Peptides against a protein of PDB entry 6CSU. Designs and how they scored, part 11

Target 1, 51 residues: chain A of PDB entry 6CSU
Amino acid sequence: GALEELRGQYIKAVKKIKCDMLRYIQESKERAAEMVKAEVLRERQETARKM

## One batch from the design tools (peptide; made by RFdiffusion4, then SolubleMPNN)

Design b2_p29_4_s1 (from b2_p29_4, 15 letters changed)
Fold by OpenDDE base, seed 2:
Structure b2_p29_4_s1 (fold): chain B 51 residues (1-51), chain C 51 residues (1-51), chain A 29 residues (1-29)
Amino acid sequence: as target 1 above (51 residues)
Amino acid sequence: as target 1 above (51 residues)
Amino acid sequence: DLLKKIEEQIKKLEKESKEIVEKAKKEAE
């Protein structure tokens, strides 16, 4: 019935949001790691040049 | 009626999940920025010591 | 964009929920 259909739509929407969030978290962690690596490399070069 | 009330509850719940996710994203960005700053500082000190 | 996608999902849910309620009202008449 209408009640079961509404409940089903809610559950489906929540599951989709959860999956999207998990993907975002994973991608964010990967991007953060790459940003740190890049920044460390740049800083080594700059600091060495100033010594 | 009961159906309208349930609809309202489901929409409210989805909005709450969205807000929580937005907060997580904002906090994650702030933590990432601080992590980069800290890593840059440590790298300056380490590189200088090795020169 | 993840946030935009989530907004679209919410809007879709709201639309479908309204349609369900309207159908229920018609059936009750």
Scores: peptide ipSAE 0.126, ipTM 0.545, DockQ to the pose 0.702
Fold by OpenDDE base, seed 3:
Structure b2_p29_4_s1 (fold): chain B 51 residues (1-51), chain C 51 residues (1-51), chain A 29 residues (1-29)
Amino acid sequence: as target 1 above (51 residues)
Amino acid sequence: as target 1 above (51 residues)
Amino acid sequence: DLLKKIEEQIKKLEKESKEIVEKAKKEAE
């Protein structure tokens, strides 16, 4: 019935939100790692220029 | 240093996104609950009219 | 609970980010 259809739609939406959040977290983790690497490299270059 | 500041900014951004997503999910849950209640009420009224 | 799972994943990300920073610092020494 209509009630079961509504429940199904909600559950489907929640599952999509979960997937979107997990993807965001994974991508954010990867970007954070790259930003750290870039910052370390920048600091090394800055130190070298000041020597 | 710059590395620590970058880390701090990242963590702050993640926390904000967490709060926004939790709020969105909570509001969505509340709307879904109200829709279910309305549907149940409608079905009860329809059943009563057919008796 | 989906909210709890999302919160746990975010906490895990925060922990892992700290570990990444510490590893990067160690490699820079």
Scores: peptide ipSAE 0.113, ipTM 0.520, DockQ to the pose 0.144
Fold by OpenDDE base, seed 5:
Structure b2_p29_4_s1 (fold): chain B 51 residues (1-51), chain C 51 residues (1-51), chain A 29 residues (1-29)
Amino acid sequence: as target 1 above (51 residues)
Amino acid sequence: as target 1 above (51 residues)
Amino acid sequence: DLLKKIEEQIKKLEKESKEIVEKAKKEAE
C-alpha cells in the first residue's frame, strides 16, 4: 500500500546517504594520509635547509 | 491526512541527517588541521635531532 | 560532491513521496 511505498522510499534514501557518507569518510582518510606524507617531506626539507 | 503527516516526518528526518553530516564534516576538518599541526611539530623535532 | 549527492537524494525522496501521496488520495476517492 501507499504507506509501505512511502516507508520504502525513506529507507532507500537513508541507506544511500549512509553509504555516501561512509565512502566520503574512507576517501577523506586516504587523502589525509597522503597529505601528511607530503607535509612531512616538505618539513624535513625546510628544517634541513635552515640548519 | 496520515500519509501527508508521515511524509512530513520522513522529510524532517532526512534533513536532520543532512545537518548532522555537515556538522561532522566540519568538525572532522578542524580535527584534521590540528593533527597536521601536531605532525609538523613532531617532524621538525625529529629532523633537528638527527642533524 | 557528497553534499550535492545528499541534496539530490533528498529532492528525489521529496518528489517520490509527493507522487505516492497523490496516488493514495486518488485511491481514497
Scores: peptide ipSAE 0.139, ipTM 0.593, DockQ to the pose 0.775
Fold by OpenDDE base, seed 4:
Structure b2_p29_4_s1 (fold): chain B 51 residues (1-51), chain C 51 residues (1-51), chain A 29 residues (1-29)
Amino acid sequence: as target 1 above (51 residues)
Amino acid sequence: as target 1 above (51 residues)
Amino acid sequence: DLLKKIEEQIKKLEKESKEIVEKAKKEAE
Protein backbone atom coordinates (compact mmCIF):
# COMPACT_ATOMS: atom_id res chain seq x y z
CA GLY B 1 0.00 0.00 0.00
CA ALA B 2 0.83 3.69 0.01
CA LEU B 3 2.41 3.47 3.47
CA GLU B 4 4.73 0.65 2.43
CA GLU B 5 5.61 2.49 -0.78
CA LEU B 6 6.47 5.65 1.14
CA ARG B 7 8.60 3.66 3.58
CA GLY B 8 10.30 1.94 0.68
CA GLN B 9 11.04 5.27 -0.99
CA TYR B 10 12.55 6.63 2.22
CA ILE B 11 14.81 3.61 2.68
CA LYS B 12 15.86 3.74 -0.97
CA ALA B 13 16.57 7.47 -0.75
CA VAL B 14 18.65 7.11 2.41
CA LYS B 15 20.66 4.28 0.88
CA LYS B 16 21.33 6.36 -2.23
CA ILE B 17 22.36 9.38 -0.16
CA LYS B 18 24.73 7.16 1.83
CA CYS B 19 26.30 5.86 -1.37
CA ASP B 20 26.60 9.38 -2.77
CA MET B 21 28.28 10.55 0.44
CA LEU B 22 30.77 7.69 0.39
CA ARG B 23 31.59 8.41 -3.24
CA TYR B 24 31.97 12.11 -2.50
CA ILE B 25 34.31 11.34 0.40
CA GLN B 26 36.42 9.07 -1.79
CA GLU B 27 36.56 11.55 -4.67
CA SER B 28 37.27 14.39 -2.23
CA LYS B 29 40.21 12.46 -0.80
CA GLU B 30 41.55 11.84 -4.28
CA ARG B 31 41.15 15.49 -5.26
CA ALA B 32 42.81 16.58 -2.02
CA ALA B 33 45.75 14.26 -2.67
CA GLU B 34 46.16 15.60 -6.20
CA MET B 35 45.83 19.17 -4.96
CA VAL B 36 48.55 18.63 -2.35
CA LYS B 37 50.77 16.94 -4.92
CA ALA B 38 50.34 19.81 -7.38
CA GLU B 39 50.83 22.46 -4.71
CA VAL B 40 53.99 20.80 -3.40
CA LEU B 41 55.44 20.65 -6.91
CA ARG B 42 54.55 24.29 -7.54
CA GLU B 43 56.01 25.33 -4.20
CA ARG B 44 59.27 23.51 -4.91
CA GLN B 45 59.63 25.43 -8.17
CA GLU B 46 58.76 28.75 -6.56
CA THR B 47 61.11 28.22 -3.64
CA ALA B 48 63.87 27.05 -5.95
CA ARG B 49 63.50 30.20 -8.07
CA LYS B 50 63.77 32.37 -4.98
CA MET B 51 66.93 30.63 -3.82
CA GLY C 1 -2.85 10.38 9.74
CA ALA C 2 -0.10 7.79 9.84
CA LEU C 3 0.78 8.33 6.17
CA GLU C 4 1.12 12.10 6.56
CA GLU C 5 3.18 11.61 9.70
CA LEU C 6 5.48 9.20 7.88
CA ARG C 7 5.86 11.70 5.03
CA GLY C 8 6.68 14.41 7.53
CA GLN C 9 9.27 12.22 9.24
CA TYR C 10 10.78 11.29 5.89
CA ILE C 11 11.11 14.90 4.76
CA LYS C 12 12.55 15.92 8.13
CA ALA C 13 15.11 13.10 8.01
CA VAL C 14 16.14 13.95 4.45
CA LYS C 15 16.54 17.62 5.36
CA LYS C 16 18.73 16.65 8.31
CA ILE C 17 20.86 14.45 6.06
CA LYS C 18 21.22 17.37 3.64
CA CYS C 19 22.37 19.65 6.45
CA ASP C 20 24.80 17.03 7.74
CA MET C 21 26.24 16.61 4.25
CA LEU C 22 26.66 20.35 3.76
CA ARG C 23 28.40 20.62 7.12
CA TYR C 24 30.66 17.69 6.31
CA ILE C 25 31.59 19.22 2.95
CA GLN C 26 32.34 22.58 4.55
CA GLU C 27 34.46 20.99 7.27
CA SER C 28 36.20 18.84 4.67
CA LYS C 29 37.06 21.92 2.61
CA GLU C 30 38.43 23.65 5.69
CA ARG C 31 40.53 20.62 6.62
CA ALA C 32 41.80 20.36 3.06
CA ALA C 33 42.76 24.04 3.05
CA GLU C 34 44.63 23.67 6.34
CA MET C 35 46.34 20.51 5.09
CA VAL C 36 47.52 22.30 1.93
CA LYS C 37 48.69 25.28 3.96
CA ALA C 38 50.65 23.06 6.33
CA GLU C 39 52.15 21.04 3.50
CA VAL C 40 53.22 24.16 1.60
CA LEU C 41 54.92 25.55 4.71
CA ARG C 42 56.68 22.24 5.32
CA GLU C 43 57.77 22.04 1.71
CA ARG C 44 59.20 25.56 1.79
CA GLN C 45 61.34 24.61 4.78
CA GLU C 46 62.47 21.36 3.20
CA THR C 47 63.30 23.00 -0.13
CA ALA C 48 65.09 25.85 1.61
CA ARG C 49 67.24 23.39 3.57
CA LYS C 50 68.21 21.60 0.37
CA MET C 51 69.22 24.85 -1.32
CA ASP A 1 28.11 19.31 -8.41
CA LEU A 2 27.18 16.36 -6.21
CA LEU A 3 25.30 18.54 -3.73
CA LYS A 4 23.17 19.96 -6.51
CA LYS A 5 22.34 16.45 -7.69
CA ILE A 6 21.45 15.39 -4.18
CA GLU A 7 19.21 18.43 -3.77
CA GLU A 8 17.49 17.57 -7.03
CA GLN A 9 16.96 14.02 -5.80
CA ILE A 10 15.51 15.33 -2.55
CA LYS A 11 13.08 17.54 -4.46
CA LYS A 12 12.08 14.61 -6.63
CA LEU A 13 11.47 12.40 -3.61
CA GLU A 14 9.46 15.12 -1.89
CA LYS A 15 7.31 15.43 -5.00
CA GLU A 16 6.79 11.68 -5.24
CA SER A 17 5.92 11.45 -1.55
CA LYS A 18 3.43 14.27 -1.92
CA GLU A 19 1.83 12.55 -4.87
CA ILE A 20 1.53 9.29 -2.93
CA VAL A 21 -0.12 11.08 -0.02
CA GLU A 22 -2.52 12.94 -2.28
CA LYS A 23 -3.43 9.73 -4.06
CA ALA A 24 -4.03 7.99 -0.74
CA LYS A 25 -6.25 10.84 0.43
CA LYS A 26 -8.26 10.72 -2.77
CA GLU A 27 -8.73 6.97 -2.47
CA ALA A 28 -9.87 7.35 1.13
CA GLU A 29 -12.63 9.79 0.15
Scores: peptide ipSAE 0.130, ipTM 0.550, DockQ to the pose 0.644

Design b2_p29_4_s2 (from b2_p29_4, 17 letters changed)
Fold by OpenDDE base, seed 3:
Structure b2_p29_4_s2 (fold): chain B 51 residues (1-51), chain C 51 residues (1-51), chain A 29 residues (1-29)
Amino acid sequence: as target 1 above (51 residues)
Amino acid sequence: as target 1 above (51 residues)
Amino acid sequence: SILEKIEEQIKKLEEESTKIVEEAKKKKE
């Protein structure tokens, strides 16, 4: 009935948000790792130029 | 009625999830910024020791 | 963005739940 359908929609929405957030976290970690790697390389160059 | 009230509760719950996720994202960005800052400092030291 | 995705899910819930409530009212009548 209507109550079961509403419950189903709520659960579906929550699950979708959960999945989207998990994906965001994973992608964010990957981007952060690449950004740190790039930053490390730039910092090595900058430090070297000052010596 | 009961259906409208239940609908309202589900929407409220999902909006709460949204707020929690917003806070998580904001805090994550702040932590990431601090982590990058610390990594930059460590890399400067490491590069300097090699010269 | 992730925020836009979440907002989309909320909007979808709001719209679809409205349909369920409205259809239930029609069936009751």
Scores: peptide ipSAE 0.378, ipTM 0.773, DockQ to the pose 0.827
Fold by OpenDDE base, seed 5:
Structure b2_p29_4_s2 (fold): chain B 51 residues (1-51), chain C 51 residues (1-51), chain A 29 residues (1-29)
Amino acid sequence: as target 1 above (51 residues)
Amino acid sequence: as target 1 above (51 residues)
Amino acid sequence: SILEKIEEQIKKLEEESTKIVEEAKKKKE
């Protein structure tokens, strides 16, 4: 009935938001790791150049 | 009626989830920035120590 | 963006839930 449909819509929305957030978090972690790698290399080069 | 009330509650709940997730994202960005700062310092020290 | 995706899900819920409620009212009358 209408109650079940309404509940279903809510659950579907929440699940979709959850999935989107999990994907965002995973992608963010991967990007962060790459940024750290790049920063590490840059800092090594800069430090070495100054010494 | 009862269905309108429930609909309102579901929408309110989802909007609350949105707000919580926005806060999480913002806090995560702040933590990431601090982590990068710490990594930069560590790498400078490590590179300098080896030279 | 993630924000836009979330907002779209909320919008979808708002619109579709309205339809459910309105159809239920018609059946009750």
Scores: peptide ipSAE 0.378, ipTM 0.773, DockQ to the pose 0.794
Fold by OpenDDE base, seed 1:
Structure b2_p29_4_s2 (fold): chain B 51 residues (1-51), chain C 51 residues (1-51), chain A 29 residues (1-29)
Amino acid sequence: as target 1 above (51 residues)
Amino acid sequence: as target 1 above (51 residues)
Amino acid sequence: SILEKIEEQIKKLEEESTKIVEEAKKKKE
């Protein structure tokens, strides 16, 4: 009935949000890793100039 | 009626999830910034040892 | 963006749930 349909729509929405967030988290981790790598390289250059 | 009330509850719950995710994203950005800062300090130390 | 995706999911739920409620009202008449 209508109650079961509403429940189904809610669960579907929540599951989709979950999937989208998991993907976002994964992509965010990858971007963060690349950012750190770039920062490390930059800092090595800066440190070398100061030594 | 009861059906409309349930619909409202489901929508409210999903909107709450959105708010929680916004907070998570904000906190994640702050943690990432601190992680980069810590990595910079660590790299300065490592670079100094290698020089 | 992730926020836009979430907003789209909320909008979809709002629209589809409205249809379910409206159809239930019609059947009760």
Scores: peptide ipSAE 0.377, ipTM 0.773, DockQ to the pose 0.806
Fold by OpenDDE base, seed 2:
Structure b2_p29_4_s2 (fold): chain B 51 residues (1-51), chain C 51 residues (1-51), chain A 29 residues (1-29)
Amino acid sequence: as target 1 above (51 residues)
Amino acid sequence: as target 1 above (51 residues)
Amino acid sequence: SILEKIEEQIKKLEEESTKIVEEAKKKKE
């Protein structure tokens, strides 16, 4: 009935939001790792020039 | 009625999930910024010692 | 963005749940 349909819609919405968030977290971690690598490389070059 | 009340509760619950995720995203960005700052400082010290 | 995706899911829930409630009212009448 209507009650079961509402419950189903809620669960579906929550699951979709969860999946989108998990994907975001994974992509964010990958981007963060790449940013750190790039920053480390730039800092090595800058520090070397100042020494 | 009961059906309208349940609908309202589901929408409220999903909005709460959204708020929690927004807080997580904000805190994650702040932690990432601090991590980069710390890594830059460590890299300066390490590079200087190797020169 | 992730925020836009979440907001789209909330909007979808709001719209589809409204349809269920309205159809239930019609059946009761």
Scores: peptide ipSAE 0.376, ipTM 0.773, DockQ to the pose 0.833

Design b2_p29_7_s4 (from b2_p29_7, 13 letters changed)
Fold by OpenDDE base, seed 2:
Structure b2_p29_7_s4 (fold): chain B 51 residues (1-51), chain C 51 residues (1-51), chain A 29 residues (1-29)
Amino acid sequence: as target 1 above (51 residues)
Amino acid sequence: as target 1 above (51 residues)
Amino acid sequence: SELEKKIEEEIKKLEKESKEIVEKAKEEE
């Protein structure tokens, strides 16, 4: 019935949102790691030039 | 009616999830920025000592 | 952001399709 369909829609929506969030978190972690790596490299060069 | 009320509750719940996720994203960005800042400071000291 | 857009699209889908279910149920009463 309509009640079961509404419940099904809610569950499906929440699952979809959850999956999108998990993907975002994973990609965000990877981007953050690369950003730190790049920043460390830049800072090594900058500090060395100032010494 | 009962169906309209249930529909409203599901929509409200999903909107709450959205708000929680957006807060998480914002806090995550702030933590990432602080992490990069700390890493830069550490690397400056490390590189200077090695020179 | 891309994530925000995806979430908003999913909410809009829920709002639209749930409304159709409720309206159809009323017509069958």
Scores: peptide ipSAE 0.388, ipTM 0.775, DockQ to the pose 0.833
Fold by OpenDDE base, seed 3:
Structure b2_p29_7_s4 (fold): chain B 51 residues (1-51), chain C 51 residues (1-51), chain A 29 residues (1-29)
Amino acid sequence: as target 1 above (51 residues)
Amino acid sequence: as target 1 above (51 residues)
Amino acid sequence: SELEKKIEEEIKKLEKESKEIVEKAKEEE
């Protein structure tokens, strides 16, 4: 019935949002790792040039 | 009616989840920014010592 | 952000589809 459909929609929405967030977190971690790696390399180069 | 009330509660719950997730994302971004800043400073020091 | 947009779209979908369920239930009452 309508109650079960509403409940189903709620659960589906929550699960979708959860999945999107988990994916975002994973992608953000990957981007952060790459950003740190790139920054480390740049800083080494800049510091070396200033020495 | 009962159906409208249930619908409203589900929507409210999902919106609450949204708000919590957005706060988490914001806090994570702030922590990431601080981590990058700290890493930059450490790398400058380490590189300088190695030169 | 893209995540924020996705969440908003999901909420809008829930709001729309749940409204349709409630309205159909009222019409069939």
Scores: peptide ipSAE 0.391, ipTM 0.775, DockQ to the pose 0.840
Fold by OpenDDE base, seed 5:
Parts: sequence; structure tokens; C-alpha cells
Structure b2_p29_7_s4 (fold): chain B 51 residues (1-51), chain C 51 residues (1-51), chain A 29 residues (1-29)
Amino acid sequence: as target 1 above (51 residues)
Amino acid sequence: as target 1 above (51 residues)
Amino acid sequence: SELEKKIEEEIKKLEKESKEIVEKAKEEE
């Protein structure tokens, strides 16, 4: 019935949003790791140029 | 009626989830910026110790 | 952001489809 359909739509929407958020978090972690790595390399280069 | 009320509650709940997630994203960006800053400082200290 | 757009699209979908369910239920009463 209508109640079950509404419930199903809500659950589906929440699950979709959750999945998108989890993907965002995973991609964000990967980007953060790469940013840190790049920053470390840049900092080493900058320090080397000053010596 | 009851169906309209339930619909309203589901929409309200999903909108709250949206708001919470947007806040999380904002806070995550701020934490990431601080982590990069901290990593730069640690790298400078490590390089200094090796000289 | 891209994530925000995806969430908003999902909310709009829920709003539209849930409205259709409620309207159909009213017509059947």
C-alpha cells in the first residue's frame, strides 16, 4: 500500500545518500593522502634550496 | 491526513541528513587543512634534525 | 559540491515520487 511505498522510498533515498557520502569520504581520504605526500615533497625541495 | 504527515516526516528527516552531511564535509575540509599544516611542520623539523 | 548536488537530486526525487503516492491514495478513497 501507500504506506509501504512511502517507507520504501524513504529507505532507498537514505541508502543512496549514505552510499554517496561513503564514496566521498573514501575519495577524500585518498586525495588527502596525496596532498600530504605532495606537500612533504615540496617542503623537502624548499628546504634543500635554502641550504 | 496520516499519509501527508508521514510524507512530511520523511522529507524532513532526509533534509536533516543533508544538513548534517554538509556540516561534516565542511568540518572535514577544515581538519584536512590543519593536518596538512601539521605535516609540513613535522617535515621541517625532521629535515632540521638531519642537518 | 558534486556530493551536495547528488543529495539534492535524491531529495527532489523523494519529494516528487512521495507526492504521487499520496495523491493516488487520496483518489482511491
Scores: peptide ipSAE 0.392, ipTM 0.775, DockQ to the pose 0.845
Fold by OpenDDE base, seed 1:
Structure b2_p29_7_s4 (fold): chain B 51 residues (1-51), chain C 51 residues (1-51), chain A 29 residues (1-29)
Amino acid sequence: as target 1 above (51 residues)
Amino acid sequence: as target 1 above (51 residues)
Amino acid sequence: SELEKKIEEEIKKLEKESKEIVEKAKEEE
């Protein structure tokens, strides 16, 4: 009935949002790791050139 | 009616989840920014000492 | 952000579809 359908829609929406959030977090971590790696290399080169 | 009230409760709950997730993301970004800043400073110092 | 947009679209979908369920139930009363 209508109650079950409403409940189903709610659960589906929450699950979708949760999945999107978890994916975003994972991708964000990967991007952050790459950013740090690149920044570290840049800083080493820049500092070395200034010495 | 009861169905409208339930609908409203579900929508409210999902919106609350959204807000909580966005807050978490914002706080995570702030922590990440601070971590990168600290790492950059450390790398500069380390490289300089090695020169 | 893209994540915020996705979440908002999901909420809008819930709002629309849940309204349709409620209205259909009213019509059947």
Scores: peptide ipSAE 0.395, ipTM 0.776, DockQ to the pose 0.850

Design b2_p29_8_s1 (from b2_p29_8, 13 letters changed)
Fold by OpenDDE base, seed 5:
Structure b2_p29_8_s1 (fold): chain B 51 residues (1-51), chain C 51 residues (1-51), chain A 29 residues (1-29)
Amino acid sequence: as target 1 above (51 residues)
Amino acid sequence: as target 1 above (51 residues)
Amino acid sequence: SKEEEEEKKKKEEEEKKLEEELKKLDELL
């Protein structure tokens, strides 16, 4: 009935939002990791040059 | 330096977004669960009344 | 169905793993 259909639509929408958010989080983590790696590399290079 | 500070600010922003998103996912899951529970309850009540 | 429940469990486990990885990242940053 109409209620079951509405529920189904809501659950489907929530699932989509969840997937989109998990993907965004993963991409954000990857960007953060790249920034950290770049910083560590720069710091190591700077230290190595000073020594 | 300015570059390190900028990187730090970016990482902080990413962390905030991540937290907001995880919270939203959790809240969305809870809302979906509530809808399912409510529907199941109504269906059981309706079936019980017909019998 | 049983298959739908297994898929749901798999997705929930994957989400949990992702949350754990996020915590590790926060500690590293």
Scores: peptide ipSAE 0.116, ipTM 0.541, DockQ to the pose 0.027
Fold by OpenDDE base, seed 2:
Structure b2_p29_8_s1 (fold): chain B 51 residues (1-51), chain C 51 residues (1-51), chain A 29 residues (1-29)
Amino acid sequence: as target 1 above (51 residues)
Amino acid sequence: as target 1 above (51 residues)
Amino acid sequence: SKEEEEEKKKKEEEEKKLEEELKKLDELL
């Protein structure tokens, strides 16, 4: 019935949001990792300049 | 320096977003589970009415 | 169905792996 239809739509929407959020988290982690990598490289260069 | 400060702020923001998103996913799963439970109860009641 | 249960289990395992990777990142930072 109409209630089951509404439930189905809600569950589908929740699943979509979950997937989108997991993707966003993964992309954010990748960006953070690249920022860390870039900083480590800069720190190594700065250390090398002082040697 | 200023770049390290900016990196730190970005990482902090990403961590906060991650936590908020994980909480939202968990809450959404709980809501979905309760909806399923409610539907199962209604279905059982409907079945019982037909017996 | 068995297929739906397997897909659900696979998605749960992927979510768990992602959480573990997040913890590793937090430890690295």
Scores: peptide ipSAE 0.109, ipTM 0.536, DockQ to the pose 0.026
Fold by OpenDDE base, seed 4:
Structure b2_p29_8_s1 (fold): chain B 51 residues (1-51), chain C 51 residues (1-51), chain A 29 residues (1-29)
Amino acid sequence: as target 1 above (51 residues)
Amino acid sequence: as target 1 above (51 residues)
Amino acid sequence: SKEEEEEKKKKEEEEKKLEEELKKLDELL
């Protein structure tokens, strides 16, 4: 019935939003990790040049 | 140093994101549970009216 | 329920992955 369909649509929408949020968080963490890795590499190269 | 400070900032940011994620997941589950409870109550009322 | 237990397990796995990633980063620095 209409109520069951509405419930189903809500659950589907909540699941989609949850997945989108998890993806956003994961991508944000990956970008942060890449920035840190790049900085570590640059610092190692700079240290090697100055030694 | 700069690298240690960046590491600290990254860890702090990731902890915040983790907390936000966990809160969102918990709240989404609570909303879904509330909708199911409301539907069950409505169905019981409708059944009682038709009996 | 079985579904609730599976969701809890998934959450714990995601938290564990996050902790492992942070540990790897700490080792890199």
Scores: peptide ipSAE 0.113, ipTM 0.516, DockQ to the pose 0.027
Fold by OpenDDE base, seed 1:
Structure b2_p29_8_s1 (fold): chain B 51 residues (1-51), chain C 51 residues (1-51), chain A 29 residues (1-29)
Amino acid sequence: as target 1 above (51 residues)
Amino acid sequence: as target 1 above (51 residues)
Amino acid sequence: SKEEEEEKKKKEEEEKKLEEELKKLDELL
């Protein structure tokens, strides 16, 4: 019935939002990891230049 | 230095967004589960009334 | 269905894995 269809549409929307958010979290994590890697490399270069 | 501080602020923001999104996913799952439960109860009542 | 349950289980496993990896990243930072 109409209620089941409305429920189905809501669940579909929730699943889509969940997938989008998981993807965003993953991408944000990857960006954070790249920033850490870049900083570690900079620190190593600075330390090496002081030797 | 200034770059480390900027990185720190970015990481803090990413962590906050991550937490907010994980919470939203969990809440959305709970809402979906409640909708399923309510529908199952309605279906059982409809079936019972037809007997 | 059995297929729907398997897909659900796979998505839950992926979510759990992502959460665990995020936790490890938080510990590293």
Scores: peptide ipSAE 0.114, ipTM 0.538, DockQ to the pose 0.026

Design b2_p29_8_s2 (from b2_p29_8, 12 letters changed)
Fold by OpenDDE base, seed 2:
Structure b2_p29_8_s2 (fold): chain B 51 residues (1-51), chain C 51 residues (1-51), chain A 29 residues (1-29)
Amino acid sequence: as target 1 above (51 residues)
Amino acid sequence: as target 1 above (51 residues)
Amino acid sequence: EEEEKRKEEEEKKKKEEEEKKLKELDELL
């Protein structure tokens, strides 16, 4: 009935939000890893210039 | 230096977002479970009235 | 009964994969 349909829609929406959040977390960590990599490269370059 | 501080701030922000998202997912699952429980109780009540 | 057990095992496997992704993710931070 209408209540079962509403419940089904709610569960579907919650699952969608969960998936979107996991994707966002993954993308945020990929960006963080790239930022760390870029920083390490800069630090190595600065250290090399001080020698 | 300034780059290390910026990196640190970014990592902190990403960790905060991760925690907020995990909390939101957990709360959403709890709300979904309560909705299912309430629906099951209503369905049982309707079935009992039809006997 | 067999189909329900298969769905439960698939859901368990999906949760385990999600947990592994979260752990790999914590190691990168």
Scores: peptide ipSAE 0.152, ipTM 0.537, DockQ to the pose 0.026; fails the geometry check
Fold by OpenDDE base, seed 4:
Structure b2_p29_8_s2 (fold): chain B 51 residues (1-51), chain C 51 residues (1-51), chain A 29 residues (1-29)
Amino acid sequence: as target 1 above (51 residues)
Amino acid sequence: as target 1 above (51 residues)
Amino acid sequence: EEEEKRKEEEEKKKKEEEEKKLKELDELL
């Protein structure tokens, strides 16, 4: 009935939000890793200039 | 050194974001459950009025 | 039971992949 349909819609919405948040967490970790890699590269370049 | 400190800061930031997102997911599930309960109550009241 | 096992295995595999990326980052530092 209408209640089961409504419940189904909310469960579907929550599942979508969960997937979107997990994707955001993964992308945030990837961005953090790329920023660290970029900093490592900059520091290696600065070290090479001081030699 | 400075690189290890930077790495540590980014890891800490990612951990915080992960915790915040998990909390948001949990709160979203709770809100969805409360909306369904409220709808069930409304439908029971409407059914009682039709009897 | 099969769907729960599949989800647990997928979560385990995702954790292993994240741990591998963290080790690669540690080697880069």
Scores: peptide ipSAE 0.123, ipTM 0.525, DockQ to the pose 0.040
Fold by OpenDDE base, seed 5:
Structure b2_p29_8_s2 (fold): chain B 51 residues (1-51), chain C 51 residues (1-51), chain A 29 residues (1-29)
Amino acid sequence: as target 1 above (51 residues)
Amino acid sequence: as target 1 above (51 residues)
Amino acid sequence: EEEEKRKEEEEKKKKEEEEKKLKELDELL
């Protein structure tokens, strides 16, 4: 019935949000890792210039 | 020194990611709430038409 | 019916574990 369909739609929406959140977290971690990598490279270059 | 600066940059990046994630989660929940609201309205309208 | 109930309990347990991991992640951030 209508109530079961509504419940089904709610569960589906929550599952989608969960998947989107997990993806966003993963992508954000990857972006952070790239930023850290870039900074490590800059610091190594600056250290090398000061030698 | 360079290691402390790198650590500081990492912490700053992680904090930014946290804020962005929390915002994304909040916006996703709001979108889900609107989808559920729209569905409830549709179901009520369909029920009303079938009376 | 018993197999369906076992699957439902396993899915519930998996969901609870994932919720715990999300909370741990929120604390680390």
Scores: peptide ipSAE 0.141, ipTM 0.532, DockQ to the pose 0.058
Fold by OpenDDE base, seed 1:
Structure b2_p29_8_s2 (fold): chain B 51 residues (1-51), chain C 51 residues (1-51), chain A 29 residues (1-29)
Amino acid sequence: as target 1 above (51 residues)
Amino acid sequence: as target 1 above (51 residues)
Amino acid sequence: EEEEKRKEEEEKKKKEEEEKKLKELDELL
């Protein structure tokens, strides 16, 4: 019935949001890893200039 | 030292990502609630047309 | 029924793995 269809649409919407959130988390972790990598490279360059 | 500074920057980046993720989750829940509200309104309109 | 049970168990394992990844992330944060 109409209530079951509404429930189905709600579950589908929540599942999509969950997937989008997990993707956002993954992409955010990748961006954080790249920021850390860039910082390590900067520190190595600073150390190399002092030698 | 350099390692402590790097660790500090990493922690700061991860905290920012956490905040961004929590905001995304909250906004996503709000969008889901609005989608459900819109669907309830559509079902009420369909029911009203059949009476 | 066996294929449905296997799919349900695989989906349960995927959910548990996602939950573990979320907990590991929360501990890193």
Scores: peptide ipSAE 0.142, ipTM 0.531, DockQ to the pose 0.044

